# Ledger of designs, part 112: peptides against a protein of PDB entry 6B4J

Target 1, 315 residues: chain A of PDB entry 6B4J
Amino acid sequence: DITMQWYQQLQDASMQCVLTFEGLTNSKDSQAKKIKMDLQKAATIPVSQISTIAGSKLKEIFDKIHSLLSGKPVQSGGRSVSVTLNPQGLDFVQYKLAEKFVKQGEEEVASHHEAAFPIAVVASGIWELHPRVGDLILAHLHKKCPYSVPFYPTFKEGMALEDYQRMLGYQVKDSKVEQQDNFLKRMSGMIRLYAAIIQLRWPYGNRQEIHPHGLNHGWRWLAQILNMEPLSDVTATLLFDFLEVCGNALMKQYQVQFWKMLILIKEDYFPRIEAITSSGQMGSFIRLKQFLEKCLQHKDIPVPKGFLTSSFWRS

## One batch from the design tools (peptide; made by RFdiffusion4, then SolubleMPNN)

Design b1_p19_5_s3
Fold by OpenDDE base, seed 1:
Structure b1_p19_5_s3 (fold): chain B 315 residues (1-315), chain A 19 residues (1-19)
Amino acid sequence: as target 1 above (315 residues)
Amino acid sequence: SEKLKEEEKLVKEEWEKLF
């Protein structure tokens, strides 16, 4: 399976990255610990500062992240920080930066869907200049949200239930599994972030080049989802999240083929989703149904709320 | 690009399974 091979390659690359900076992360030396903390802050704080307020502020954040990844010194916590402070510094920063982008999907986008767009445009622009960060974003995303691949992890003989729940993307703390609503909220945030990344280009980059992970991956994702048996509550939720965020972009790119796909969802895939939907899960199903019916009726997919306009970039 | 060809192949394979 080519999709599973791609998943495994990204996980292997992520694991290899972790191994390369183990010397920095496992060091008991006080100076190494200080460097690690400074690098971690320099990588993650700018991402947490991303907001919908002003395009100029977003550019400053982008420039700071790019400078750090380029080996230039940056100011963080009142100190000058550079990846050159340790031989494993660059690998560590790339990994932690990618992890933080995915975490913003899991937390910020999950709570505020509009936050997907400013985070995604920075992530896309950084990915264009630093491909390894992009691969690590995918690796982190796929591990936390297997539905972003997409695939459904299978229970293996001898596996602990908690480990299987974690593979499915649930948080398990003190032998208590995460509530379904919280799980779906986190998965939604990550899918929305991914759907935003694949359609957005950093406006100050070389947009003549091909997107490093563009809308063709969105088209692939939809095809793969439709080839899978629906999962209760999950499929209806994430399919809606994905189409709400990138449906307009997919419509513009694929035109007639996009509408054929929407008809296929409504006529062939909906009955399969409905058959596995319990009375307590009808909310997600109804939301998807209403969205698709509205889009097919109007022959249009609305531009998502929070989409970055030209006025944002002039602010 | 070689990457684009690989991505196009992946998309084609997924849609061939669907239809």
Scores: peptide ipSAE 0.023, ipTM 0.633, DockQ to the pose 0.697
Fold by OpenDDE base, seed 5:
Structure b1_p19_5_s3 (fold): chain B 315 residues (1-315), chain A 19 residues (1-19)
Amino acid sequence: as target 1 above (315 residues)
Amino acid sequence: SEKLKEEEKLVKEEWEKLF
């Protein structure tokens, strides 16, 4: 399976990255520990400061992240910090930055769906300039949300149930699995972030260049989902989340072909979702139904709430 | 990735057959 090969390649690259900076992470030296903490803060704090408030602030955050990744000193926690402070500093920062972007999908976007857009546009712009960060974003995303690939992890003989649950994307703490609603909320946030990344370009970059992971990957994702058996509650939830965020962009890009796909979802795939939907899962099912019906009736997919406008960039 | 490009091609071909 080519999709699984791609998944594994990204995971291998991520694992290799971790091994590369192991000397920094495992160092007992006080100076190395200080550098590690400074680099970790410099990589993650700017991402946590991303907000929907002002485009000017978003530009400052972007410039700071880009400067850090470019080997320039940046101010963090009242200190000058640079990836050049340690030979493994760049690899460590790239990994932690990518991890933090995905974590913002898992936490911030999960709670505030409109936050997907400012986070995604920064992530896209950084990915354009630093491809390795993009690959690591995918690796982190795929590991936390296999449905973003998409694939459904299978139980293997001899596997612990908890390990299988973690592979499915559930958090398991003290032998207690995460509640389904919390699981779906986190998965939704990550899918929404991904759907935003694939359609957004940093407006101050070279927009003549091809998007490093553009809408074609959204089209691929839909095709792969539709070729898979639906999962109870999961498929209805994530398909809605994906289409709500990037459906308008896909409609504009693929036009008639997009509408044929949407009809296929409604007429062929949606009944298959219905057949596996229990009475307790009707919420996600009904939401998807209403969305599909509305879009087909109006022959339009609305611009998602929180989409960045020209007025945002002038603020 | 060459593999990703190949997957994209296959998916495109599948869509062209379905629609």
Scores: peptide ipSAE 0.024, ipTM 0.577, DockQ to the pose 0.292
Fold by OpenDDE base, seed 2:
Structure b1_p19_5_s3 (fold): chain B 315 residues (1-315), chain A 19 residues (1-19)
Amino acid sequence: as target 1 above (315 residues)
Amino acid sequence: SEKLKEEEKLVKEEWEKLF
């Protein structure tokens, strides 16, 4: 399976990255520990500062991240920090930056859906300039949310139930599995972030270049989801999240082909989702149904709430 | 780019499975 090969390749690259900076991570030297912490803060704090407030502030954050990845010194925590302070510094920063972008999907976007767009446009712009960061974003995303690939992890003989639950994306702490609502909330945030990344371009980059991970991946994702059996609550939730965020962009790009796919979802895939939907999960199903019916009736998918306008970039 | 060709191939393969 080519999709599983791609998944595994990204995971292998991520694991190899971790091995490359192990010396920095495991160092007992006080200076190395300080450098590690400074680099970690320099990589993660700017991402946490991303907001919907102003395009100018977003540009400052982008420039800071790009400067750090380019080997330039940046100010962080009152200190001058550079990836050149350690030979493993760049690999470490790329990994931690990618991890933080996905974590913002998991936490911030999960709670505030509109936050997907400013985070995604920065991530997309950084990915364009630093392809390795993009690959690491995918690796982190796929590991936390296998539905972003998409694939459904299978239980293997001899596997612990907790390990299987973790593979499915659940958090398991002290032998207690995460509640379904919290799980779906985190998965939704990550899918929404991904759906935003694949459609957004950094406005100050070279727009003549092809998107490093564009709408074609959205089209692929939908095709693969429709080829899979639906999962209870998960499929209805994440399909809605994906289409709400990137459906307008996909409609504009693929036009008649997109509408054929939407009809296929309504006529052929909905009955399969309904058949596995319990009365307690009907909310997610109804939300998807109402969204698709409205879109088909109006022959339009609305621009998602929080989409970055020209006025945002002038602020 | 090689990445674009790979993406186009992946898209084609997934749609060939669906239809």
Scores: peptide ipSAE 0.024, ipTM 0.645, DockQ to the pose 0.635
Fold by OpenDDE base, seed 4:
Structure b1_p19_5_s3 (fold): chain B 315 residues (1-315), chain A 19 residues (1-19)
Amino acid sequence: as target 1 above (315 residues)
Amino acid sequence: SEKLKEEEKLVKEEWEKLF
């Protein structure tokens, strides 16, 4: 399966990246520890500062991240920090930056769906300039949310139940699995972030170039989901999240083909989702149904709440 | 910003566990 090969290649690349900077991460030297801490802060703090407040602030954050990845010194916590302070500094920063973007999907976007757009546009712009960061974003995303690939991890003989639960994206702590609502909330945040990334371009970059991971991947994702058996609660939830965030962009790009897909979802795929939906899980199904019915009735998919406008970039 | 302070705190706490 080409999709599974792609998944595995990204995971292998991510693992090799970790091994590459192991010397920095495992160092007992006080100076190396200080450098590691400074690089960690320089990579992650700007991402946490991303907000919907002002486009000018978002540009400053982007410029800081790009400068750091370019080997330039940046100010972080009152200190001058550069990836050149250690031979493994760049690999470490790329990995931690990518991890932080996905974490913002898992946490910030999960709680505030509109936050997907400013985070995604920065991630997209950085990915355009630093492809390795993009690959690492995918690796982190796929590992935490296999439904972003999409695939459903399978239980293997001799596997511990907890390990299988982790493969499915659940958090397991002290032999306690995460509650379903919390799991779905985190998965929703990551899918919404992904759906935003694939449609957004950094407005100050070379917009004539092809998006490094654009809407064609959104189309692929939908096609793959529809070719899979629905998973209880998960499929209805994430399909809604995806379409709410990028449905308008897909509609504009694929036009008649997109509407054919929506009809296919409504007429063919909905009965399959319904068949595996329990009475206690009808909420996600009903939400998806109502969304698609409204879209089909109005012959339009609304621009998602939080979508970045020209006025945002002038602020 | 409050987000900055929170992130700085979290990073500090993470590294303090490793020292």
Scores: peptide ipSAE 0.000, ipTM 0.318, DockQ to the pose 0.013

Design b1_p19_5_s4
Fold by OpenDDE base, seed 3:
Structure b1_p19_5_s4 (fold): chain B 315 residues (1-315), chain A 19 residues (1-19)
Amino acid sequence: as target 1 above (315 residues)
Amino acid sequence: SERLELEEKLTEEEWKKLF
């Protein structure tokens, strides 16, 4: 399976990245520990500062992240920090930055769906300039949300139940699995972030270049989902999340083909979702139903709430 | 292609439901 090969390649690259900066992360040297912490803060704090407030502030954050990744010194925690402080500093920062973007999907976007867009546009812009960060974003995303690949992890012989649950994206603490609603909330956040990334371009970059991971991957994702058997509750939830965030962009890009796809979802795939939906999962099902019906009725997919307008960039 | 595969799954009658 080419999709699974791609998944594994990204995971392997991520693991190799971790190994490359192991010297920095495992160092007992006081200076190395300080550098590590400074680099970690420099990589992650700007991402946490991303907000929907002003485009100018978002640009400042972007410039800071880009400067850090470019080997320039940046101010963090009242100190000048640079990836050049350690030979493994760049790899470490790229990894931690990518991890933080995905965490913002998992946490911030999960709680505030509108946050997907400012986070995603920064992530997209950084990805254009730093492809390795993009690969690491995918690696982190895929590991936390296999449905973003998409694939459904399978239980293997000899696997511990907890490990299987973690592979599915559940958090397992003290042998207790995460509640389904919390799980889906986190998965939703990550899918929404992904759906935003694939459609957004940093407006101050060279937009003539091809998006490093653009809407064609959104099309691929939908195609792959539709070629898979639906998973109870998960498919209805994430399909809605994805379409709500990037459906308008896909409609504009693929036009007639998009509507054919949407009809296919409604007429063929939706009944398959219904067939596996229990009474306790009716919420996600109904939400998807209403969305599809509304879109087909109006022959339009609305621009998602929180989409960054020209006025945002003038602020 | 992923795009073609999706198109092939739809009939003309299904398409007429939208337009």
Scores: peptide ipSAE 0.022, ipTM 0.613, DockQ to the pose 0.068
Fold by OpenDDE base, seed 4:
Structure b1_p19_5_s4 (fold): chain B 315 residues (1-315), chain A 19 residues (1-19)
Amino acid sequence: as target 1 above (315 residues)
Amino acid sequence: SERLELEEKLTEEEWKKLF
């Protein structure tokens, strides 16, 4: 399977990256520890500062991240920090930065859906300039949310139940599995972030270049989802999240073909979701139903709430 | 559009082209 091969290649690259900077992460040297901490802060703090407040602030954050990845010194916590301070510094920063972007999907976007757009546009812009960061974003995303690939992990003989639950994306702490609502909330945040990334371009970059991971991957994702048996509660939730965030962009790009696909979803795939939906899972089902019906009735997919406008970039 | 009314569902061939 080409999709699974792609998944595995990204995971292998991510693991190899970790091995590459192991010397930095495992160092007992006081100076190396200090450098590690400074680099980690320099990579992650700017991402945590991303907000919907002002486009100018978002540009400053982007410039800081790009400068750091370019080997330039940046100010972080009152200190001058550079990836050149350690031979493994760049690999470490790329990994931690990518991890932080996905974590913002998992946490911030999960709680505040509008946050997907400013985070995604920075991630997209950084990905354009630093492809390795993009690959690592995918690796982290796929590991935490296999539905972003998409695939459903399978239980293997002899596997511990907890390990299987983790493969499915559940958090398991002290032999307690995460509640379904919390799980779906985190998965939703990551899917929404992904759906935003594939449609957004950094406005101050070379916009003539092809998006490194653009809307064509939206088609691929939808095709793969529609060719899979629906998973109870998960499919209805994430399909809604994806379409709400990038449906308008897909509509504009693919026009009539998009509507054919949407009708296919409503008429052929949605009944399959209904067939596996229990009475306790009707919330996600009803939400998807209402969304599809509204879009088909109005012959329009609304621009998602939080979509970045020209006024945002002038602020 | 009028085209949507006439070509409402994806054919198998169209599906293969789109995805």
Scores: peptide ipSAE 0.020, ipTM 0.590, DockQ to the pose 0.054
Fold by OpenDDE base, seed 1:
Structure b1_p19_5_s4 (fold): chain B 315 residues (1-315), chain A 19 residues (1-19)
Amino acid sequence: as target 1 above (315 residues)
Amino acid sequence: SERLELEEKLTEEEWKKLF
């Protein structure tokens, strides 16, 4: 299966990256620990500062991340920090940066859906200049949210229940599995971030070049989802999240073919979702239904709330 | 392609009927 091969290749690349900087991360040397902490802060703090406040501030954050990845010194925590401080510094920073982008999907976007757009446009712009960061974003995203691939992890003989739950994307702490609502909230945030990344380009880059991971991956994602059996609560939730964020962009790109896909969802796929939806899960199903009915009735998909306008970039 | 696979699931005639 081509999709699973792609998934595995990204996971292997991520694992190889971890092995490359293991010397830095496992060092007991005081100086190495200091460098590691400084690099980790330099990679992650700018991402946490991303907001919808001003385009100028977003540009400053982007420039700082790009400078760090380019081997230039940056100010972090009152100190000058560079990836050149350690031979494994660049690999470590790329990994931690990618991890932090996905974590912002999992946490910030999960709580504030509008945050997807400023985070995604920075991630997209960094991906364009640093392809390895993009691959690592996918690797982290796919591991935390297999539905972003998409695939559904299967229980294997001899597998512990907790390990299977973790493979499905649940957090398991002290033998307690995460509540379904919290799980879906985190998955929603990551899917929304992904849906934003595939449609956004950094406005100060070479926009004439092909997007490194563009809307064609959104079309692929939808095609794969529709070719899979729906998963209870999960499919209805994430399909809505995805279409709300990138449906307008997909409509503009694929035109009539996109509408055929929406009709297919309504007429063919909905009955399959309904058949596996319990009374306690009707909220997600109804939300998706209402969204699709509204879009088909109006023959339009609204621009998502939080979409970055020209006025944002002038602020 | 994924596009063709989706299009084959709903003919143009079926699309016109449902839309």
Scores: peptide ipSAE 0.022, ipTM 0.598, DockQ to the pose 0.074
Fold by OpenDDE base, seed 2:
Structure b1_p19_5_s4 (fold): chain B 315 residues (1-315), chain A 19 residues (1-19)
Amino acid sequence: as target 1 above (315 residues)
Amino acid sequence: SERLELEEKLTEEEWKKLF
């Protein structure tokens, strides 16, 4: 399975990255610990500052992240910080930065869907300049949300139930599994972030180059989902999230082929979702239904709320 | 199956582009 091979390759690369900076993370030296903390803050704080307020502020954040990844000193916590302070500094920062982007999907986008776009455009722009960060974003995303691959983890003989639940993307703490609503909220945030990344280009980059992980991956994702059996509540939720965020972009890119796909979803796949939907899960199902029906009726998919306009970049 | 009926609505080339 090519998809599973790709998944595993990204996970292996992520694990190898962790091993590469283990010396920095496990150091008992006070200076090394300080450097680690400074690098971690320098990598993560700018991402947390991403907002929908102004394009100029977003540019400043992007430039700071890019400067850090380029080996230039940046100001963080009142100190000058550089990845050159430690031989493992760049690998560590790339990993933590990628982790933080995915975490913003899991937390910020989950609570505020419109936040997907400013986070995604920065992530896309950084990915264009720093491909390794992009691979690590995928690795973190895939690990937390296997539905972003997409694949459904299977229970293996001898596996603990908690480990299986974690593989499915659930948080399990003190033998208590996360509530379904919270789980779906986090998964939604990550899928929405991903759907935004694949369609957005940093406007100050070389836009003549091919997107490092573009809409073709969105097309692939849809095709793969349709070739899988639907999961109760999960499929209806995430398919809606994905189409709401990137459906307009896919429509513009693939035109007639997109509409054929949408008809296939409505006529073939949607009844399969319905068949596994319980009365308590009708909310997600109805939302997807209404979205599909509206899009087919109007022969249009709306631009998603929070999409970055030219006025945003002039602010 | 509904899937087979939908597959028949698509040319083989179009279907390969979708999946």
Scores: peptide ipSAE 0.019, ipTM 0.575, DockQ to the pose 0.052

Design b1_p19_6_s1 (from b1_p19_6, 10 letters changed)
Fold by OpenDDE base, seed 5:
Structure b1_p19_6_s1 (fold): chain B 315 residues (1-315), chain A 19 residues (1-19)
Amino acid sequence: as target 1 above (315 residues)
Amino acid sequence: KEFFEELFEAIRKAEEEER
C-alpha cells in the first residue's frame, strides 16, 4: 500500500531526526541543557503566540520562526538564541517546531476552530521555505491522528490494548483511555488544521512556487476516506470537519469533479455511515447530513468562518 | 467501482502535473 509506505517513511524520518539530536536531549552538561531549553522555547513560544488578532503580528511571528530556522539569532526570553549554539540545534528546533504546530491543532484549533487559519498559513509558509519542517509536521500529525493519512490502525496479535488505543490516537493515562468526546475534539482540531494548511499560502512569499502540500492532497484524502469502511462516529465527524474547512477551496479547484464527489458522498457513502451510527452518535451524523444537504441545495460551499481576508493582512 | 477508479486516476494525474 503506497499510502502506508508514505506513512512509514515519514515516521522513519521523524525517528531518525530524534536520534540525531539525542546528544542534545540527553546531555548532562549544564550549558547544553540551557541551550536545549532556550532552543525549545524559541521554537515553540512564537507558535503559541499565533492569533486571529492582526496580520502584522502574524508576520512578525513568521519572520522570527524563519530567522531561527535560517541560523540567525533571535530574541527569546530576553536572550539571544541561535540554532548554531549546538551542532544538533537545527534538527532539534525543526522537530519541536513541527510538533508544536500539530499540538496547536490538537489543543487550540480543537477548542477554537477559527484558529486553524492563522496557524495553518504560518505553517504553510514555513513549510515552503523549510521542507523538512513540513515532513515533520506530517509525521507528527499522522502519529497523533492516523485518520489524517488516512488509515485505521488494526489490532495485532500480542498487542496490549493500551498500545492499540494509542495507535488509534487515544490518550491513555494511568490505564484510563480518554473519553470519546475529547478524542474526537482533538482529532477534529488536527484535521481542521490539516485542511487549512493544504489550501493556504503565505501571502508574502513567492506565490509562483507550487504549494509544497496543496489541495491535491485534500482530494487524495477524500478519495481514500471514501474507499474505506466508515468508522462509527469518527468518519462522520472528520469528514464534516474536513469539508467545512476546505470544501470551498476544493469546489473552486475541482469544480464539476468536486460536485460529483459530493453527490457520491451523499448518495452512496452517507447511507453506509448511517448504517453504523448508533442513537448516541446522531449528533455528528445529523451535522454532516445538514451540511451536505445545504451545500447540494445551494450549489455552494461557504467560505469557512475564520478564513483570512485582505482586511486581516492590512491590520 | 468505476467512479473510484476514475477518481484515483484523476488524483494521480493531478499529482503528476504538480511534480
Scores: peptide ipSAE 0.025, ipTM 0.659, DockQ to the pose 0.834
Fold by OpenDDE base, seed 2:
Structure b1_p19_6_s1 (fold): chain B 315 residues (1-315), chain A 19 residues (1-19)
Amino acid sequence: as target 1 above (315 residues)
Amino acid sequence: KEFFEELFEAIRKAEEEER
């Protein structure tokens, strides 16, 4: 399976990256530890500062991240920090930056869906300039949310139940598995972030270049989901999240083909979702149903709430 | 089957155009 090969290649690249900077992470030297912490803060703090407040602030954050990745010194916590402080500094920063973007999907977007857009546009712009960061974003995303690939992890013989639960994307702490609602909330945040990344371009970049991971990957994701048996609650939830965020962009890009897919979802795939939906899971099913019916009736997919406007970039 | 084949072909073409 080409999709699974791609998944594995990204995971292997991510693991290789970790091995590359292991000297920095495992160093007992006090100076190396200090450098590590400074680099980690420099990579992650700007991402946490991303907000919907002003486009000018978002540009400052982008420029800071790009400067750091370009080997330039940046101010972080009142200190001058550069990836050149350690031979493994760049690899470490790229990995931690990518991890932080996905974490913002998992936490911030999960709680505030509108936050997907400012985070995604920065991530997309950084990915365009730093392809390795993009690959690492995918690797982190796929690891935390296998449904973003998409694939459904299978239980292997001899596997511990907790390990299987983690493969499915659940958090397991002190032998206690995460509640289903919290799990779905985190998965939703990551899918929404992904759906935003594939449609957004940094407005101050070279727009003539092709998006490094554009809407074609969104189309692939939908096709793959529709070719898979639905999972209870998960499929209805994430399909809605994806379509709400990038459905308008897909409609504009693929036009008649998009509508054919939407009809197929409504007529052929929906009954399959319904057949596996329990009474306690009807909420996600009904939400998807209402969304599809409204879109088909109006022959329009609304622009998602929180989509960045021209006025945002002028602020 | 035909719809999915067309869909996958469209994806393939889109991926080739992006390379």
Scores: peptide ipSAE 0.023, ipTM 0.656, DockQ to the pose 0.801
Fold by OpenDDE base, seed 4:
Structure b1_p19_6_s1 (fold): chain B 315 residues (1-315), chain A 19 residues (1-19)
Amino acid sequence: as target 1 above (315 residues)
Amino acid sequence: KEFFEELFEAIRKAEEEER
């Protein structure tokens, strides 16, 4: 399975990255600990500052992240910080930056769907300049949300239930599994972020270059989802999230082919979703149904709320 | 079914060309 091979390759690369900077992370030296903390803050704080307020602020954040990744000193916490402070500094920063982008999907986007777009455009722009960060974003995303690949982790004989739950993307703390609503909320945030990344280009980059992980991957994701058996509640939720965020972009890009896919979803895939949907899960199903029916009726998918306009970039 | 098969084949070809 090519998809699973790709998944595993990204996970292996991520693990190798962790091993590469383990000297920095495991050091008991006070100076190394200070460097680690400074680098971690320098990588993550700018991402947390991403907002929908102004394009100029977003550019400032982007420039700061790019400068850090380029080996230039940046101001963080009132101090000058550079990845050159440690031989493993760049690898560590790339990993933590990628992790933070995915975490913003998991937390910020999960709570505020519109936040997907400013986060995604920065992530896309950084990915274009720093491909390794992009691979690490995927690795983190895939690990936290296997549905972003997509694949469904399988329970193996002898596996602990908690480990299986974690593989499915659930948080398990003190032998208590995360509530389904919270789980779906986090998964939704990550899928929405991903759907935003694949369609957005940093406006100040080289637009002549191909998107490093563009809409073709969105098309692949949809195709793969539709070729899989639906999961109860999960499929209806995430399919809606994905289409709400990138459906307009996919429509514009793939035109007739996209509409054929939507018809197939409505005619062939919906009955399969319905068959596994319990009465308590009808909300997600109905939401997806209404969305698709509206889109098919109007022959249009609306631009998602929070989509960055030209006025945003002029602010 | 045929549409999905064609779609998957097209994706496969595109992935091979990117290698």
Scores: peptide ipSAE 0.021, ipTM 0.631, DockQ to the pose 0.362
Fold by OpenDDE base, seed 1:
Formats: C-alpha cells, structure tokens, sequence
Structure b1_p19_6_s1 (fold): chain B 315 residues (1-315), chain A 19 residues (1-19)
C-alpha cells in the first residue's frame, strides 16, 4: 500500500533524526544540557507566541524561526542561541520545532479553531524553506493522529491494549485512557491544522514556487477517507473539521470535481456514517449533516472563520 | 457506549481469555 509506505518512510526519517541527536539529548554533561535546553526553548517559544493579533508580529516570529534554522544566532531567554553550538543542534531544533507545530494543533487549535490559520501559514512558510521540517511535521502529525494519513491502526496479536489505544491516538496515563470527547478534540485540532497548512502560503516568500504539500494532498485525503469504512464518531467529526477548514479552498481549486465529491459524500458515504452512529454520537453526525446540506443548498462553502485577510498582513 | 470503548472492552476480554 502506497499510503502505508509513505507513512512508514516518514516515521523512519523521524526515528533516524532522533538517533542523530541522541548524543545531545542523552548527554550528562552540564554544558550539553544547557545547550539542549536553550535550543529547545529557541525552537518552541516562537511557535507558542503565534497569534491572530498582528501580521507584523507573525512576520517577526517567522523570521526568528528561519534565522535559527539557517544557523544564525537568535535571542532566546536573554541569551544568544545558535544551532552551531552543537553538531546535532540543527537536527534537534528541526525535530523539536516540527513537534511543537503539531502540539499547537493538538492543544491550541483544539481549543481555539481560529488559531489554525496563523500557525499553519508559519508552518507552511518554514516548510517551503526547510523541507526536512515539513517531513518531520508530517511524521509527528501521522503518529499522533493516524487519521491524518489516513489509516486505521489495527490490533495485532500479542499487542498490549494500552499500546493499541496509543496507536489509535489516545492518551493513556496510569492505565486510564482519555475520554472520547478529549480524544476527538485533540484529533480535530490536528486535522484542522493540517487542512490549513495545505492551503496556505507564506506571503513574503516566493509564491511562484509550488506548495511543498498543497491542496492535492487534501484531495488525496478526502479520496482515501471515502474509500475507507467510517469509524463511529471519528469519521463524522474529522470529515467536518477538514471540510470546514479547507472545503472553500478545495471548491475553488477543483470546482466541478469537488462538487461531485461532495454529492458522493452526501448521497453514498453519509448513510454509511449514519448506520454506525449511536444516539450518544448524534452531535458530530448532525453537525456534518447540517454542513453538507447547507453547502449543497447554497452551492458554496464559506471561508472559514479565522482565515487570514489582507488587512491582517497590513497590521 | 462509545465505539472504541466497546472495542477496547472486547480486546481486554480476549486478552483475559488467553491468560
């Protein structure tokens, strides 16, 4: 399966990256520990500062991340920090940066859906300049949210239940699995972030170049989801999240083909979702239903709330 | 019950039967 091969290749690249900087992360040396912490902060703090407040502030954050990845010194925590401070510094920063972007999907976007857009446009712009960061974003995303690939992890003989739960994307702490609502909230945040990344370009880059991971991957994602059996609650939730965030962009890009796909979703796939939806899961189902019906009735998908406008970039 | 909760219970029961 080509999709599973792609998944495995990204996971292998991520694992190789971890092995490359293991010397830095496992060092007991005081100086190495200090460098590690400084690099980790330099990589992650700018991402946490991303907000919808002003385009100028977003540009400053982008420039700082790009400078760090380019081997230039940056100010972090009142100190000058550079990836050149350690031979494994660049690999470590790329990995931690990618991890932080996905974590912002899992946490910030999960709680505030509008946050997807400023985070995604920075991630897209960094990916354009630093392809390895993009691959690591996918690797982290796919591992935390297999539905972003998409695939459904299968239980294997001899597998511990907790390990299977983790493979499905659940958090398991002290032998307790997270609640379904919290799980879906985190998955929603990551899917929304992904849906935003594939449609956004950094406005201050070379926009004539092809998007490194563009809307064609969104089309692929939809096609793959529709070729899979729906999962109870999960499919209805994530399909809605995806279409709400990138449906307008897909409509503009694929036009008639997109509407054919949307009709297929409503007429053929939606009844299959209904058939597996319990009374306790009607919320996600009804939300998807209302969205599809509204879009088909109006022959339009609205621009998502929080979409970055020209006025944002002038602020 | 949630779909995955039922699935997890089924897996747990199967594991208990194998022990």
Amino acid sequence: as target 1 above (315 residues)
Amino acid sequence: KEFFEELFEAIRKAEEEER
Scores: peptide ipSAE 0.010, ipTM 0.348, DockQ to the pose 0.016

